# Designs tried in a protein design run: peptides against a protein of PDB entry 5NXQ. Part 7

Target 1, 114 residues: chain A of PDB entry 5NXQ
Amino acid sequence: EIQIPVSMAAEEEYLRSKVLSELLTDTLENDGEMYGNENEVLAALNGAYDKALLRLFASACSDQNVEKALSLAHELKQDRALTAAVKISERAELPSLVKKINNIREARYEQQLK

## One batch from the design tools (peptide; aimed at target 1 K51 S62 A84)

Design b1_p19_1_s4 (made by RFdiffusion4, then SolubleMPNN; from b1_p19_1, 9 letters changed)
Fold by OpenDDE base, seed 2:
Structure b1_p19_1_s4 (fold): chain B 114 residues (1-114), chain A 19 residues (1-19)
Amino acid sequence: as target 1 above (114 residues)
Amino acid sequence: SELEKLVEELSAEIEKAKA
């Protein structure tokens, strides 16, 4: 049996989730309603997408690759996922990354207030 | 790894919060 490294598996899942999320979003925006449960499907896909990203994020943190980790954090969609990224960064003892991710969260909060 | 386990835990929490 072939064992796939966790990081590679995470990358595959990320790509899959990203593609599906984008395809569904594009379809809804350009072609309208498809099945009647698109919002639920989209939410589920977004969840899977962020989970996959968090796996990649954790891998980057493990590698002490703060720049890569930060770039991945910018791709997270849900606020709760950003919160998770902060906690992962804290566990990884990367305070500079914690600060930068919190800045992302704050920026998004400000965006919502406008 | 520790961080991998944390991802799974946090992801589960996020999903529970949606319910």
Scores: peptide ipSAE 0.572, ipTM 0.926, DockQ to the pose 0.102
OpenDDE base, seeds 1, 3, 4, 5: peptide ipSAE 0.566, 0.569, 0.565, 0.569; ipTM 0.924, 0.925, 0.924, 0.925; seed 5 fails the geometry check

Design b1_p19_2 (made by RFdiffusion4)
Pose (drawn by RFdiffusion4):
Structure b1_p19_2 (pose): chain A 114 residues (1-114), chain P 19 residues (1-19)
Amino acid sequence: as target 1 above (114 residues)
Amino acid sequence: SAEKEEFLEDAEKIIEETF
């Protein structure tokens, strides 16, 4: 059976999780539950989404592509995933990227104050 | 490179600790 590189597999998993998360969120926001495990599936789905996105983020940092990495950070869902992205940026010694990601966290926190 | 592999392995540890 064909082996898939972890970097390439992350991109597919990110997109798949993004599609399935959008579909299931539309189902729960309009029709509610039908099968019985949608809420748990959606929670695991948003988790897999950010995890795959963080792996692409690490690749962008490994390639010193700060711009591509920031755009990936912007697509993150969980605030705790933005925290993970900051740590990856620090580990990658990209201080300019840390500041811009921390601006995202601060901006979201400002929405939390409204 | 070996440095790139080490970075990606440490980044994966951060991801798994977070999630």
Fold by OpenDDE base, seed 3:
Structure b1_p19_2 (fold): chain B 114 residues (1-114), chain A 19 residues (1-19)
Amino acid sequence: as target 1 above (114 residues)
Amino acid sequence: SAEKEEFLEDAEKIIEETF
């Protein structure tokens, strides 16, 4: 079996999960139904998507590439994923990134209140 | 480096704990 580099695998998973999540979302919006497990499938896809992004995020942090890390954090969908990104940033000792990600979270909270 | 590898391992743990 051919071993795939971690970064390549993460990128592939990100793209795959992104496409599938978008397709499923569009289907639900257009059709309103699927097989009765739509929410579970969507949650799983969103989870896989964010997990892949977080791995890329961690890689960027390891490179001390704050701008790349921040860009990736903006692509995260779930609040729990942003929380994970904060924890990873703290482990990387990148306080500026921590603050910026918390700002993303706060902004999303405010948007949800509207 | 060893430090980067350890960091990535810790990050993976954080990720797996989140999901």
Scores: peptide ipSAE 0.732, ipTM 0.963, DockQ to the pose 0.869
OpenDDE base, seeds 1, 2, 4, 5: peptide ipSAE 0.728, 0.731, 0.728, 0.728; ipTM 0.963, 0.963, 0.963, 0.963

Design b1_p19_2_s1 (made by RFdiffusion4, then SolubleMPNN; from b1_p19_2, 5 letters changed)
Fold by OpenDDE base, seed 2:
Structure b1_p19_2_s1 (fold): chain B 114 residues (1-114), chain A 19 residues (1-19)
Amino acid sequence: as target 1 above (114 residues)
Amino acid sequence: SAEEERFLKEAEEIIEETF
């Protein structure tokens, strides 16, 4: 069995999950009729997507690359993933990043209330 | 480094508890 570096594996999973998630999302948005477990599949794909992103996010934090970390945080889809990003940022002792991610979360809350 | 490894491990734990 070929062992792949963790970062490379995360990037691969991110890209794969991103493509599949986007395709499925577009399908659901264009055709509201459900034919099976589309929502379940979408949730699973989005979960895998955010997990992969968070691993990349952690790597960026480890490198003290706040700009890259913030960019990755913007790509997170689920609120729980943003919460995880905040926790990771706190562990990385990056308070500025914590504030910026919390701002993202607050902005999304406001958008959802509209 | 050891610090980086510990951090990444902690991050992974946060990720796993989130999902």
Scores: peptide ipSAE 0.722, ipTM 0.961, DockQ to the pose 0.835
OpenDDE base, seeds 1, 3, 4, 5: peptide ipSAE 0.721, 0.722, 0.722, 0.719; ipTM 0.961, 0.961, 0.961, 0.961

Design b1_p19_2_s2 (made by RFdiffusion4, then SolubleMPNN; from b1_p19_2 with E6K E9K D10E K13E)
Fold by OpenDDE base, seed 3:
Structure b1_p19_2_s2 (fold): chain B 114 residues (1-114), chain A 19 residues (1-19)
Amino acid sequence: as target 1 above (114 residues)
Amino acid sequence: SAEKEKFLKEAEEIIEETF
């Protein structure tokens, strides 16, 4: 069995999830609506996408690469994923990153109210 | 390092409880 580093595995899963999400979106936009559980499929894809990103995020935090971690946080789609990123940042003892991610969350809240 | 490994495990737990 081939052993793959965690970061590499996460990158692969991220790319896979991103591509599948984009393909599904394109299909819905250009080829008509899917029949059945399209919303469940989208939710699952988004979940897998964010999970993969969070693993990359954790890796960046472990390297104390705050800039990379923040960039990854901006790519997170779901609010619950941002919450997870905050928790991970707290464990990493990176308070500046915590504040910046919370700012991202607050900005998204404000956008939803508009 | 052991510390990094522990951190990554904790992060994984946070991720798994989130989803």
Scores: peptide ipSAE 0.731, ipTM 0.963, DockQ to the pose 0.793
OpenDDE base, seeds 1, 2, 4, 5: peptide ipSAE 0.728, 0.730, 0.730, 0.730; ipTM 0.964, 0.964, 0.964, 0.964

Design b1_p19_2_s3 (made by RFdiffusion4, then SolubleMPNN; from b1_p19_2, 6 letters changed)
Fold by OpenDDE base, seed 2:
Structure b1_p19_2_s3 (fold): chain B 114 residues (1-114), chain A 19 residues (1-19)
Amino acid sequence: as target 1 above (114 residues)
Amino acid sequence: SAEEEQFLAEAEEIIDETF
């Protein structure tokens, strides 16, 4: 099997997962009911999406590109992914980024409580 | 660099633990 650079592989997987996740999400929103394993498929797609994003996020952190890292963090869908981003930021010794990502999490918590 | 590679490896571990 041909080995692809990690960053390129992550970008490709991100784009693929993003498109499929959005298509499925739109379908579910339009149909309003489940006929099978749509939720399971969506969860898998969202997982792949966030995993790919986190790899891009880590790359941005490695480059000390805080702005890009923060932008990527905003695109994360799952709270567990944001938690991972915080941990990665801590490893990168980027405390300002840690704070900003925690702010994202707090904001989402507040929205969910409404 | 070695440091960058180590960091990316640690990040991958965090990701694997998360999912």
Scores: peptide ipSAE 0.726, ipTM 0.960, DockQ to the pose 0.834
OpenDDE base, seeds 1, 3, 4, 5: peptide ipSAE 0.723, 0.726, 0.722, 0.723; ipTM 0.960, 0.960, 0.960, 0.960

Design b1_p19_2_s4 (made by RFdiffusion4, then SolubleMPNN; from b1_p19_2, 7 letters changed)
Fold by OpenDDE base, seed 5:
Structure b1_p19_2_s4 (fold): chain B 114 residues (1-114), chain A 19 residues (1-19)
Amino acid sequence: as target 1 above (114 residues)
Amino acid sequence: SAMEEAFLKEAEEIIDETF
């Protein structure tokens, strides 16, 4: 069987995680019912979502596609994921991307403070 | 590329450490 390239696999996982995360979020917002584990499930889905994005991000970095990498970084939900993106960018020796991602983090912090 | 594969492996390790 043909091995699925990392980028394609990551794309599929991203889409799956995105859809499930959105569905769960919408359900919680509309029904308002919490069954105790729903927040945990949502967190897990967000984790899977960000993990998939980070793999795509790494691929973009590998291709030296800074614009695509930055675009993907903007889609990351969790701060820890942005931190990971910074680390990956450092390994890729892309200091400009490091700075741009740190700017994203700082912007989100400022928004949370207001 | 061997370098690319090594980089992707390192990235995966970073991801695994994060989550």
Scores: peptide ipSAE 0.714, ipTM 0.959, DockQ to the pose 0.825
OpenDDE base, seeds 1, 2, 3, 4: peptide ipSAE 0.713, 0.714, 0.714, 0.713; ipTM 0.958, 0.959, 0.959, 0.958

## One batch from the design tools (peptide; aimed at target 1 R55 A58 A81)

Design b1_p20_1 (made by RFdiffusion4)
Pose (drawn by RFdiffusion4):
Structure b1_p20_1 (pose): chain A 114 residues (1-114), chain P 20 residues (1-20)
Amino acid sequence: as target 1 above (114 residues)
Amino acid sequence: EEEYEELVEELSTEIEENLS
């Protein structure tokens, strides 16, 4: 059976999680539950979404592509995932990227105050 | 949070290996 590189597999998992998460969110926001495990599936789905996105983020940091990495960070869901992205940026010694990601966290926190 | 910390350690090792 064909082996898939972890970097390439992460892009597909990100996209799949993005699609499935959007579909299941629309189902829960309009029709509610039908099968019985949608809420848990959506929670795991958003978790896999950010994990795959953090793997692509690390590849962008390894490639010193700060701009691509920031765009990937913007697509993150969980606030805790933004924190993980900051730590990956620090481990990659990209201080300019840390500041821009921390601006995203602060901006979201400002929405939390409204 | 624990899963993120493990993921950060894992991906950071890969970044260090790529830059070495």
Fold by OpenDDE base, seed 4:
Structure b1_p20_1 (fold): chain B 114 residues (1-114), chain A 20 residues (1-20)
Amino acid sequence: as target 1 above (114 residues)
Amino acid sequence: EEEYEELVEELSTEIEENLS
């Protein structure tokens, strides 16, 4: 049995979930028809997408690649995923990254209020 | 939410092991 490196597995999962999420999003935006379950399906896909991203994010943190980690954090869709990224950053002892991700969260929150 | 908590713990543990 061949063990797949964590980084490769995470990358594959991310790419797969990203494609599916984008395809569904595009379909909904272009078709404009709602059958009642699209939002739930989209939420599930977004969850898988963010979780996959978080694995990549953690890998970047392990490499102490703050720039890459921050870039990945910007791609996160859900606030709870950003919160997870903050927690991971704290455990990784990357305070600068924590501050920057919190800034992302605050910016998104302000946009939602407007 | 619990799923994320578990994921955070898993990933954080891996990071800590790599940093040590």
Scores: peptide ipSAE 0.529, ipTM 0.910, DockQ to the pose 0.870
OpenDDE base, seeds 1, 2, 3, 5: peptide ipSAE 0.528, 0.528, 0.525, 0.521; ipTM 0.908, 0.910, 0.908, 0.907

Design b1_p20_1_s1 (made by RFdiffusion4, then SolubleMPNN; from b1_p20_1, 9 letters changed)
Fold by OpenDDE base, seed 2:
Order: sequence, then structure tokens, then C-alpha cells
Structure b1_p20_1_s1 (fold): chain B 114 residues (1-114), chain A 20 residues (1-20)
Amino acid sequence: as target 1 above (114 residues)
Amino acid sequence: DKELEELVEELGEEIAKKKS
């Protein structure tokens, strides 16, 4: 069995999950017809997507690449994933990144209230 | 999500090891 580097595996999963998540999201947004399990499938795909993205995020944190890490955080879909990114940033001792990610969370909260 | 929490711990530990 071929061993794949963790970072490469994460990128593969991210890209695959991103494509599928976007296709499903677009379908749901453009066609209101539901066939039973679309929301469940979307949630599962988004979960996998965010987990893969968090691995890339952690790698960026390890490289002290705050700008890349922040860009990746903006791509996270779930609030719980942003919370995870904050926790990872804290462990990486990147307080500026913690603040910026919390700002993303606050902005999304405000958008949801509208 | 327990899986997500475990992932955070895993990634956090990896970062901590590299930083030290």
C-alpha cells in the first residue's frame, strides 16, 4: 500500500470535498426540490471539507504563515470549524490570528441576525 | 463533534512539538 504524506492527503480530501460540496450547494440553492437526504449529505461533506481544511490551516500555522492561515479560515464553512481554528491558533501561540478569526466569527453572527 | 475535538488535539500537539 502506498503511503501518502498527510499534507498531500489533506489537500486531496479538501479539493474533492470542496467540489462536491459546491455542486450540492448550488443544486440546493438553484432547485428547491428535495429528494430526501440532500441536507444530510451536505452536512457530511461540509464536515469532511472543514476537517481537511483545518489540517491545511494547522500546517500554515506551523509555518508561521498567518496570512495563509487567515485565508484558509475564511474558507471554513461551519462555526464549529472556526472555533477549532481558534484553538489551533492558540496552541500555535498566534494571538493576532486568534483575534482575526474571532472577528470572522463575529461577522458571521451579525450576518445571521439580519 | 468528538471527531473534530480529537482532530484539534492531534493538530495542536503536532504544532506544539514543532515549536519546541
Scores: peptide ipSAE 0.544, ipTM 0.923, DockQ to the pose 0.827
OpenDDE base, seeds 1, 3, 4, 5: peptide ipSAE 0.540, 0.539, 0.538, 0.543; ipTM 0.923, 0.922, 0.922, 0.923

Design b1_p20_1_s2 (made by RFdiffusion4, then SolubleMPNN; from b1_p20_1, 7 letters changed)
Fold by OpenDDE base, seed 3:
Order: C-alpha cells, then structure tokens, then sequence
Structure b1_p20_1_s2 (fold): chain B 114 residues (1-114), chain A 20 residues (1-20)
C-alpha cells in the first residue's frame, strides 16, 4: 500500500477541516438555524483545523521556511495553538520565529482587552 | 478540546530527527 507523505496528509486534513468550518459558519449565518450544539461543533472543527495547520507549520519549520511558517501561524485560531507553534519553533531552533509568533499572541491579547 | 502536548512532542521529535 502506498503511504501518503506527511505533508500531503497534513494539507488534506487542513483543507478538509477548513472547508467544513467555513461551510458550517456559512450555513449558520445564511440560514439562521441553530442546532444547539453548534458551538461544540465549531470548537471541534477549530481544533482539528489548528492541529492540521500545525503539521503544515512544522513542515515549514523543518524546511527552514520561516516566512511560510509565520504565515501559517497567522492562520491559527486558538491561543493554545499559537503556544504549540512557539514550542515547535523552539524545537526547530528558530528563535526569530518564536519572537514573531509571540508578537502575534500579544497582539491578540491586546485586541481582547479592547 | 484535547491538549496539544502530544502533537508538539510528535512534531518536535520529527524536526529534531531531521536536523540531526
């Protein structure tokens, strides 16, 4: 059996989770229907989305593609996912990326305070 | 939601192995 490369698997998972998240959001916004568990579904989808994105992020780090890694980090939704990205960056020995991701976190904190 | 600790360890280990 042919094994799918990790990068391809990550990309597929990311795209799938992204599409599902967007479809659910659009459905709720356009149809105005409430299912009672939409918040839980969204949380689950966001988690899957971020985790998939982190795999892509790690791949970019491995390639020493800091710009791509940073771009991916900006797409992360959850703070804990950003924290994970920082930890991954540390393991990748990319201190500049660590600082930039922490800046993203700080910016989001400031926005939440407003 | 599940913590990211396992994922970080997995991905971090892969990166370190690739670098070494």
Amino acid sequence: as target 1 above (114 residues)
Amino acid sequence: MEEYEKLVEELGAEIEKARS
Scores: peptide ipSAE 0.638, ipTM 0.939, DockQ to the pose 0.756
OpenDDE base, seeds 1, 2, 4, 5: peptide ipSAE 0.637, 0.638, 0.637, 0.638; ipTM 0.940, 0.940, 0.940, 0.939

Design b1_p20_1_s3 (made by RFdiffusion4, then SolubleMPNN; from b1_p20_1, 7 letters changed)
Fold by OpenDDE base, seed 1:
Structure b1_p20_1_s3 (fold): chain B 114 residues (1-114), chain A 20 residues (1-20)
Amino acid sequence: as target 1 above (114 residues)
Amino acid sequence: MEELEELVEELGEEIEKARS
């Protein structure tokens, strides 16, 4: 049986989740129609989206490509996903990346306070 | 890479299940 490389599979999942998440978000923002489960669906899509990104993030860490990893971290939506990225960075022994991701988290915290 | 892959799967499951 032919298996798809992990990196390619992660990219496919990311693209799929990104498209669906953006489609739903745009629909809710523009049409204003609520059916009662849109927020739950969006949360599920965001979870799948962040998980796919974390796979790409881990791949970048394995390549010791800190700049690529940081760029991917900026695309994460949930704070818990950023926390996961920090843990992955620690396991990859990339302390500089840990600090940079924590800076992203702090910046988002400040935005929420406004 | 193998170690990170396992960690991603573990953390990813937690992210998807922790909502609500």
Scores: peptide ipSAE 0.476, ipTM 0.899, DockQ to the pose 0.095
OpenDDE base, seeds 2, 3, 4, 5: peptide ipSAE 0.476, 0.475, 0.475, 0.475; ipTM 0.900, 0.900, 0.899, 0.900

Design b1_p20_1_s4 (made by RFdiffusion4, then SolubleMPNN; from b1_p20_1, 8 letters changed)
Fold by OpenDDE base, seed 5:
Structure b1_p20_1_s4 (fold): chain B 114 residues (1-114), chain A 20 residues (1-20)
Amino acid sequence: as target 1 above (114 residues)
Amino acid sequence: MKELEELVEELGKEIDEKRS
C-alpha cells in the first residue's frame, strides 16, 4: 500500500485552499455582488487555508527548520492561527521561533490599532 | 512529528469551533 507523505498531502491541501481563497476574494472584489453568505464562505476557506498551512508549519518545526517555519507563519492569515503556531513551536521546543511569531502577532496588532 | 500532528489536529478543531 502506497501512502502519500504527510508533507505532500499538506501541500496539496494548502495550495487548494489558497487558490480557492484567492478566487473567492478576487470574485468579491471584482464582482461586488453579495448574497449574504460570502463572508461565511471566506471564513471557512481561510480557516481551511490556515489549518493546511499549520500542518506545513508543524512539519517544518519537526525538521527543526526555523526559517522555513517562520516563512510559513508569515503566510498565516488569522490571529488564532498564529496563536496555534506559537503553541506548535512551544511543543517543538523552538523558543526562538516562539519569539519571532509573537513579534508577527504584535506587529499585526499595532497595524490594526492605527 | 506525530505529536505535532496531533496538536495541529487539536488546534484545527479549535479554529473551526471559534469560526462557527
Scores: peptide ipSAE 0.509, ipTM 0.908, DockQ to the pose 0.096
OpenDDE base, seeds 1, 2, 3, 4: peptide ipSAE 0.505, 0.508, 0.502, 0.505; ipTM 0.907, 0.907, 0.906, 0.906

Design b1_p20_2 (made by RFdiffusion4)
Pose (drawn by RFdiffusion4):
Structure b1_p20_2 (pose): chain A 114 residues (1-114), chain P 20 residues (1-20)
Amino acid sequence: as target 1 above (114 residues)
Amino acid sequence: SLDEEFEELVEEAEELFEEK
């Protein structure tokens, strides 16, 4: 059976999770539950989404592509995932990227104060 | 937990940067 590179597999998993998360969120926001495990599936789905997105983020940092990495960080869902992205940026010694990601966290926190 | 998995991803990313 064909082996898939972890970097290429992460892009597919990110997109899949993004699609499935959007569909299941629309279902829960309009129709509610039908099968019985939608809430848990959606929670696991947002978790897999950010994990795959953090793998792509690390690849962008490994390639010194700060701009691509920032765009990937903008697509993150969990605030704790933004924290993980900051640690990956620090481990990659990209201080300019740390500041821009921390601006995203501060901006979200400002929405939390409204 | 998801937080533990994020920390694991941070360690894996460090290994990736060392290999590079």
Fold by OpenDDE base, seed 2:
Structure b1_p20_2 (fold): chain B 114 residues (1-114), chain A 20 residues (1-20)
Amino acid sequence: as target 1 above (114 residues)
Amino acid sequence: SLDEEFEELVEEAEELFEEK
């Protein structure tokens, strides 16, 4: 019944997803196996994390806040999320942001080749 | 699929832009 602004809801979702992803990652690094499905859980959490970020990213684009949008894009983990960010930037008619995000993608490709 | 879910987010963003 209480309507929460979209931006605030997105921020809460992002923070929750980020914390859960980090906690699970740390647990796996320190304590090892949990239930035998850790990889699937991590993938799901990373997905939720990027989705939450993309909502914040879209909001930044809507506000024409290119600097904030770019900063958020750097926090994205999955390549498919970066692809989505490019598409969102295109729809927002921010070609400079499109180029910068594509540069992020290319840089990650090069790093993977090392 | 997960790819489709990201596409849905793109569509959601478009709606946001139209509302502004």
Scores: peptide ipSAE 0.292, ipTM 0.844, DockQ to the pose 0.877
OpenDDE base, seeds 1, 3, 4, 5: peptide ipSAE 0.285, 0.291, 0.227, 0.289; ipTM 0.842, 0.844, 0.785, 0.844; seed 1 fails the geometry check

Design b1_p20_2_s1 (made by RFdiffusion4, then SolubleMPNN; from b1_p20_2 with D3E F6Y E14K E19K)
Fold by OpenDDE base, seed 3:
Parts: C-alpha cells; structure tokens; sequence
Structure b1_p20_2_s1 (fold): chain B 114 residues (1-114), chain A 20 residues (1-20)
C-alpha cells in the first residue's frame, strides 16, 4: 500500500472539504432552504474542513514555518479549532504564533459583538 | 465527539514534534 505523508493527505481532505463547504454556502445564499438539515450538513463540513487544516497547521509548526502556520490559522472557521491551533503552537514552543492566533480569536469575538 | 477529535489532533502534533 502506498503511504501518503500526513501533510499531503491533509491537503487533499482540506481541498475537498473547502470546495464542498463553499458550494453549500453559495447554494444556501442563493436558493435558501434545501432539505431542512442544511445547518447540520454545514457543521459537519466545517468540522472536517478545520480538522484537515489543523493537520496542515501542525505540519507547518513542525517545520518551524510560522508564516505558513499563521496563514492556515486565518483559514480556520471554528473557535474551538483556533483553540486547538493555540495548543498545538504551545506544544511546538512557538510563543509568537500563540499570541498571533489569540489575536485572531479576540478579533473574531469583537466582530461577533458588533 | 468533535472536541475529542481535536484533542487527538493536538496529541498527534505533539508526537510529531517529539520525533524531530
């Protein structure tokens, strides 16, 4: 069996989940309700999407590529995924990245309040 | 749960860092 590196596998899953998530979002925006379970489907897709991103994020941290890691963090959708990214950054001993991701979280909190 | 899955990802990352 062909063994695929974790980062490559994560990239494929990320791309697939990203496309599906965007497609569903666009459909809902233009056509409205579908089958009554749109939010559940969207949540599931977002979960898969963020999981894939987190694996890419971990890989970037492992490579000490802070710039790439930060870019990936900006693509995360769920707050709990950002929390996971912070934990990963801490384990990677990248304090500057920890701070920057926390800034992302804070900015999103402020936007929700407005 | 999804939260559990995220924790697993964190642990996987930790192991990755320790291997290097």
Amino acid sequence: as target 1 above (114 residues)
Amino acid sequence: SLEEEYEELVEEAKELFEKK
Scores: peptide ipSAE 0.419, ipTM 0.890, DockQ to the pose 0.956
OpenDDE base, seeds 1, 2, 4, 5: peptide ipSAE 0.416, 0.417, 0.415, 0.418; ipTM 0.890, 0.890, 0.889, 0.890

Design b1_p20_2_s2 (made by RFdiffusion4, then SolubleMPNN; from b1_p20_2 with F6Y E14K F17M E19K)
Fold by OpenDDE base, seed 4:
Structure b1_p20_2_s2 (fold): chain B 114 residues (1-114), chain A 20 residues (1-20)
Amino acid sequence: as target 1 above (114 residues)
Amino acid sequence: SLDEEYEELVEEAKELMEKK
């Protein structure tokens, strides 16, 4: 049995999820309809997207690659995914990354309040 | 290992994100 490295599998999943999410988003922007369930479909895709990103994020943290990890964190869409990223960062003993991710969360909160 | 711990956290996060 051939074992696929976790990072490689995560990259493939990320790319797949990203493409699907973008295609659906473009379709909704152009057509404005998706049989009345577009929000649920988008949420599901966003979830898959963020999960894939978190795998990459965890890998970056394990490599102590803070810049890569931070870049990936900016790509996360859901707040709960950012929360997960914080937890991973804490476990990786990367306090600077924790602070930066929390700043991302705070910025998004402020945007939502406006 | 740390890698395993990270994977566990990711799995936990996945489960949390699946909760509606």
Scores: peptide ipSAE 0.200, ipTM 0.777, DockQ to the pose 0.133
OpenDDE base, seeds 1, 2, 3, 5: peptide ipSAE 0.199, 0.201, 0.197, 0.197; ipTM 0.778, 0.780, 0.781, 0.777; seeds 1, 2, 5 fail the geometry check

Design b1_p20_2_s3 (made by RFdiffusion4, then SolubleMPNN; from b1_p20_2 with F17M E18K)
Fold by OpenDDE base, seed 5:
Structure b1_p20_2_s3 (fold): chain B 114 residues (1-114), chain A 20 residues (1-20)
Amino acid sequence: as target 1 above (114 residues)
Amino acid sequence: SLDEEFEELVEEAEELMKEK
């Protein structure tokens, strides 16, 4: 039975998802031509990306590394992922982190309203 | 353990993201 640490598995998936997301983004920006499924692909990549980040985030919280956790939260793309990060922070009993993540969420809400 | 509980939260978050 091969056992892989959660953080290592998360890092692997994060790197994979990040690279693919960047490649897709670059393609859209530079070439601008896709096969019509770019939105679906991007959504899937974003999901995997945020999932990986959340694993890293959870690991940081378990280590009581608030600074690292907050940095990771800033890299989350989806609002739902931020919500999950809040839940994890609450479970970790890190109220200061909860507040800071909610600030990130509120800031993004304001941007969406513009 | 806390690690296991956090993993469950991540899984829950994943499901929420898939459902919408």
Scores: peptide ipSAE 0.133, ipTM 0.749, DockQ to the pose 0.100
OpenDDE base, seeds 1, 2, 3, 4: peptide ipSAE 0.122, 0.124, 0.085, 0.078; ipTM 0.733, 0.735, 0.686, 0.695

Design b1_p20_2_s4 (made by RFdiffusion4, then SolubleMPNN; from b1_p20_2 with L2F D3E F6L E8K E19K)
Fold by OpenDDE base, seed 5:
Parts: C-alpha cells; sequence; structure tokens
Structure b1_p20_2_s4 (fold): chain B 114 residues (1-114), chain A 20 residues (1-20)
C-alpha cells in the first residue's frame, strides 16, 4: 500500500492554505473595504492553516524536536489552536514546551489588552 | 466544528506517539 507520510501531507496543506490566506489578505487590503463573506472565507482559511500547522507540530513533538515544535507554535494564528498545541504537548510529555506555548498565549493576551 | 477537528487532531497525535 502506497501512503503519503503525515508530515508531507501536512506540509502540502499548510503551504496551500498559507498561500491562499496571503493572497486573499493582499487582495482585501488592495481593494479596501470588505463586503459579503470575505471574513467567513478568511476564518475558514485560518482554520485550515492552523490545522495543517498543528499536524506538523504533532509530528515535531513525536520526533522530540522541541525547537521545531516551538517555531511552528509561533506561526499559529488562533488562540484555540495554541490551546490545542498545549494539549498535544502534554500528551507528548513535553512540559518545557507546554510552558513555552503558554508564554506565547500570555504574550498575545497582553498585546490584545493594549 | 473547528473544536471537533482539533479534538480529532489531538487523538491522531496520540496515535502517532504510540507508533513511535
Amino acid sequence: as target 1 above (114 residues)
Amino acid sequence: SFEEELEKLVEEAEELFEKK
């Protein structure tokens, strides 16, 4: 049976989602005001983007590559995705990574309060 | 929902760890 490695599949989806998200963002910025379902489309793209990142994140955790896992966590956009990353880190028994991801969340909370 | 998808992803991660 021919199978695609989880990391390769995740990277493909991540790159696709990232490119589409960036193209949409650039288009919206160039066109000015947003109307219709643009926010919904952007949210869907962000969801797919974070989901793909989390798969890469899980793979990095499985490889015990904390450095790579942390770098991927920094690329996550949604707080709920960071929460998922914490859960994955806990299951991977990587407490140092748990703490570092929580630090990312706290930093973003502080930025949102400003 | 997104939360449900993430929950499944966490479960997949657990399976990945078990295979390692």
Scores: peptide ipSAE 0.172, ipTM 0.794, DockQ to the pose 0.817
OpenDDE base, seeds 1, 2, 3, 4: peptide ipSAE 0.172, 0.133, 0.172, 0.162; ipTM 0.792, 0.734, 0.792, 0.764; seed 3 fails the geometry check

## One batch from the design tools (peptide; aimed at target 1 A84 K87)

Design b1_p21_1 (made by RFdiffusion4)
Pose (drawn by RFdiffusion4):
Structure b1_p21_1 (pose): chain A 114 residues (1-114), chain P 21 residues (1-21)
Amino acid sequence: as target 1 above (114 residues)
Amino acid sequence: SSKETFLEDAEKIIEEYAESL
């Protein structure tokens, strides 16, 4: 059976998780539950989404592509995932990227205060 | 080799984050 590179597999998983998360969120916001495990599936789905996105983020950092990395960080869902992205940026010694990601966390926190 | 070490270490941070979910 064909082996898939972890970097290429992460792009696929990110997109799949994005599509399935959007569909299932539309279902729960309009029709509610039907099968019985949608809420748990959606939670796991958002978790797989950010994990795959963090792997692509690490690859962008490894390639010193700060701009591509910031855009990937913007697509993250969980606030805890933004924290993970900061730590990956620090590990990658990209201080300019840390500041811009921390601006995203602060900006979201400002929405939390409204 | 340095890029591989970085990616292994980044994956550890990702797993720590995943465990916190």
Fold by OpenDDE base, seed 5:
Structure b1_p21_1 (fold): chain B 114 residues (1-114), chain A 21 residues (1-21)
Amino acid sequence: as target 1 above (114 residues)
Amino acid sequence: SSKETFLEDAEKIIEEYAESL
């Protein structure tokens, strides 16, 4: 039996979730109107997407690859996911990464206010 | 190992995030 590395599994899940999330988003934007539980499906997909990203993020942190970790953090969609990334960064004892992720959060907050 | 411990802690954080969805 072949054991798939956790990182590889995470990447696969990330890519799958990303594609599905993007496809659904594009479909909803094109259709204009939402029916049924489409918004709930989108939320679930985004959640799964960020969850997968966070696992990749944790892996990058474990390698002390701040650059990669930061790149992954930029891909996170939900603020709650960024919060999780901050927590992970703190556990990794990467204060510079913590600051950078918080900057991402602040930037997004400012954009939402505009 | 230290890395394993970290990843375990990270997974806990991730699961907490997932449960909040």
Scores: peptide ipSAE 0.704, ipTM 0.957, DockQ to the pose 0.856
OpenDDE base, seeds 1, 2, 3, 4: peptide ipSAE 0.703, 0.703, 0.703, 0.700; ipTM 0.957, 0.957, 0.957, 0.957; seed 2 fails the geometry check

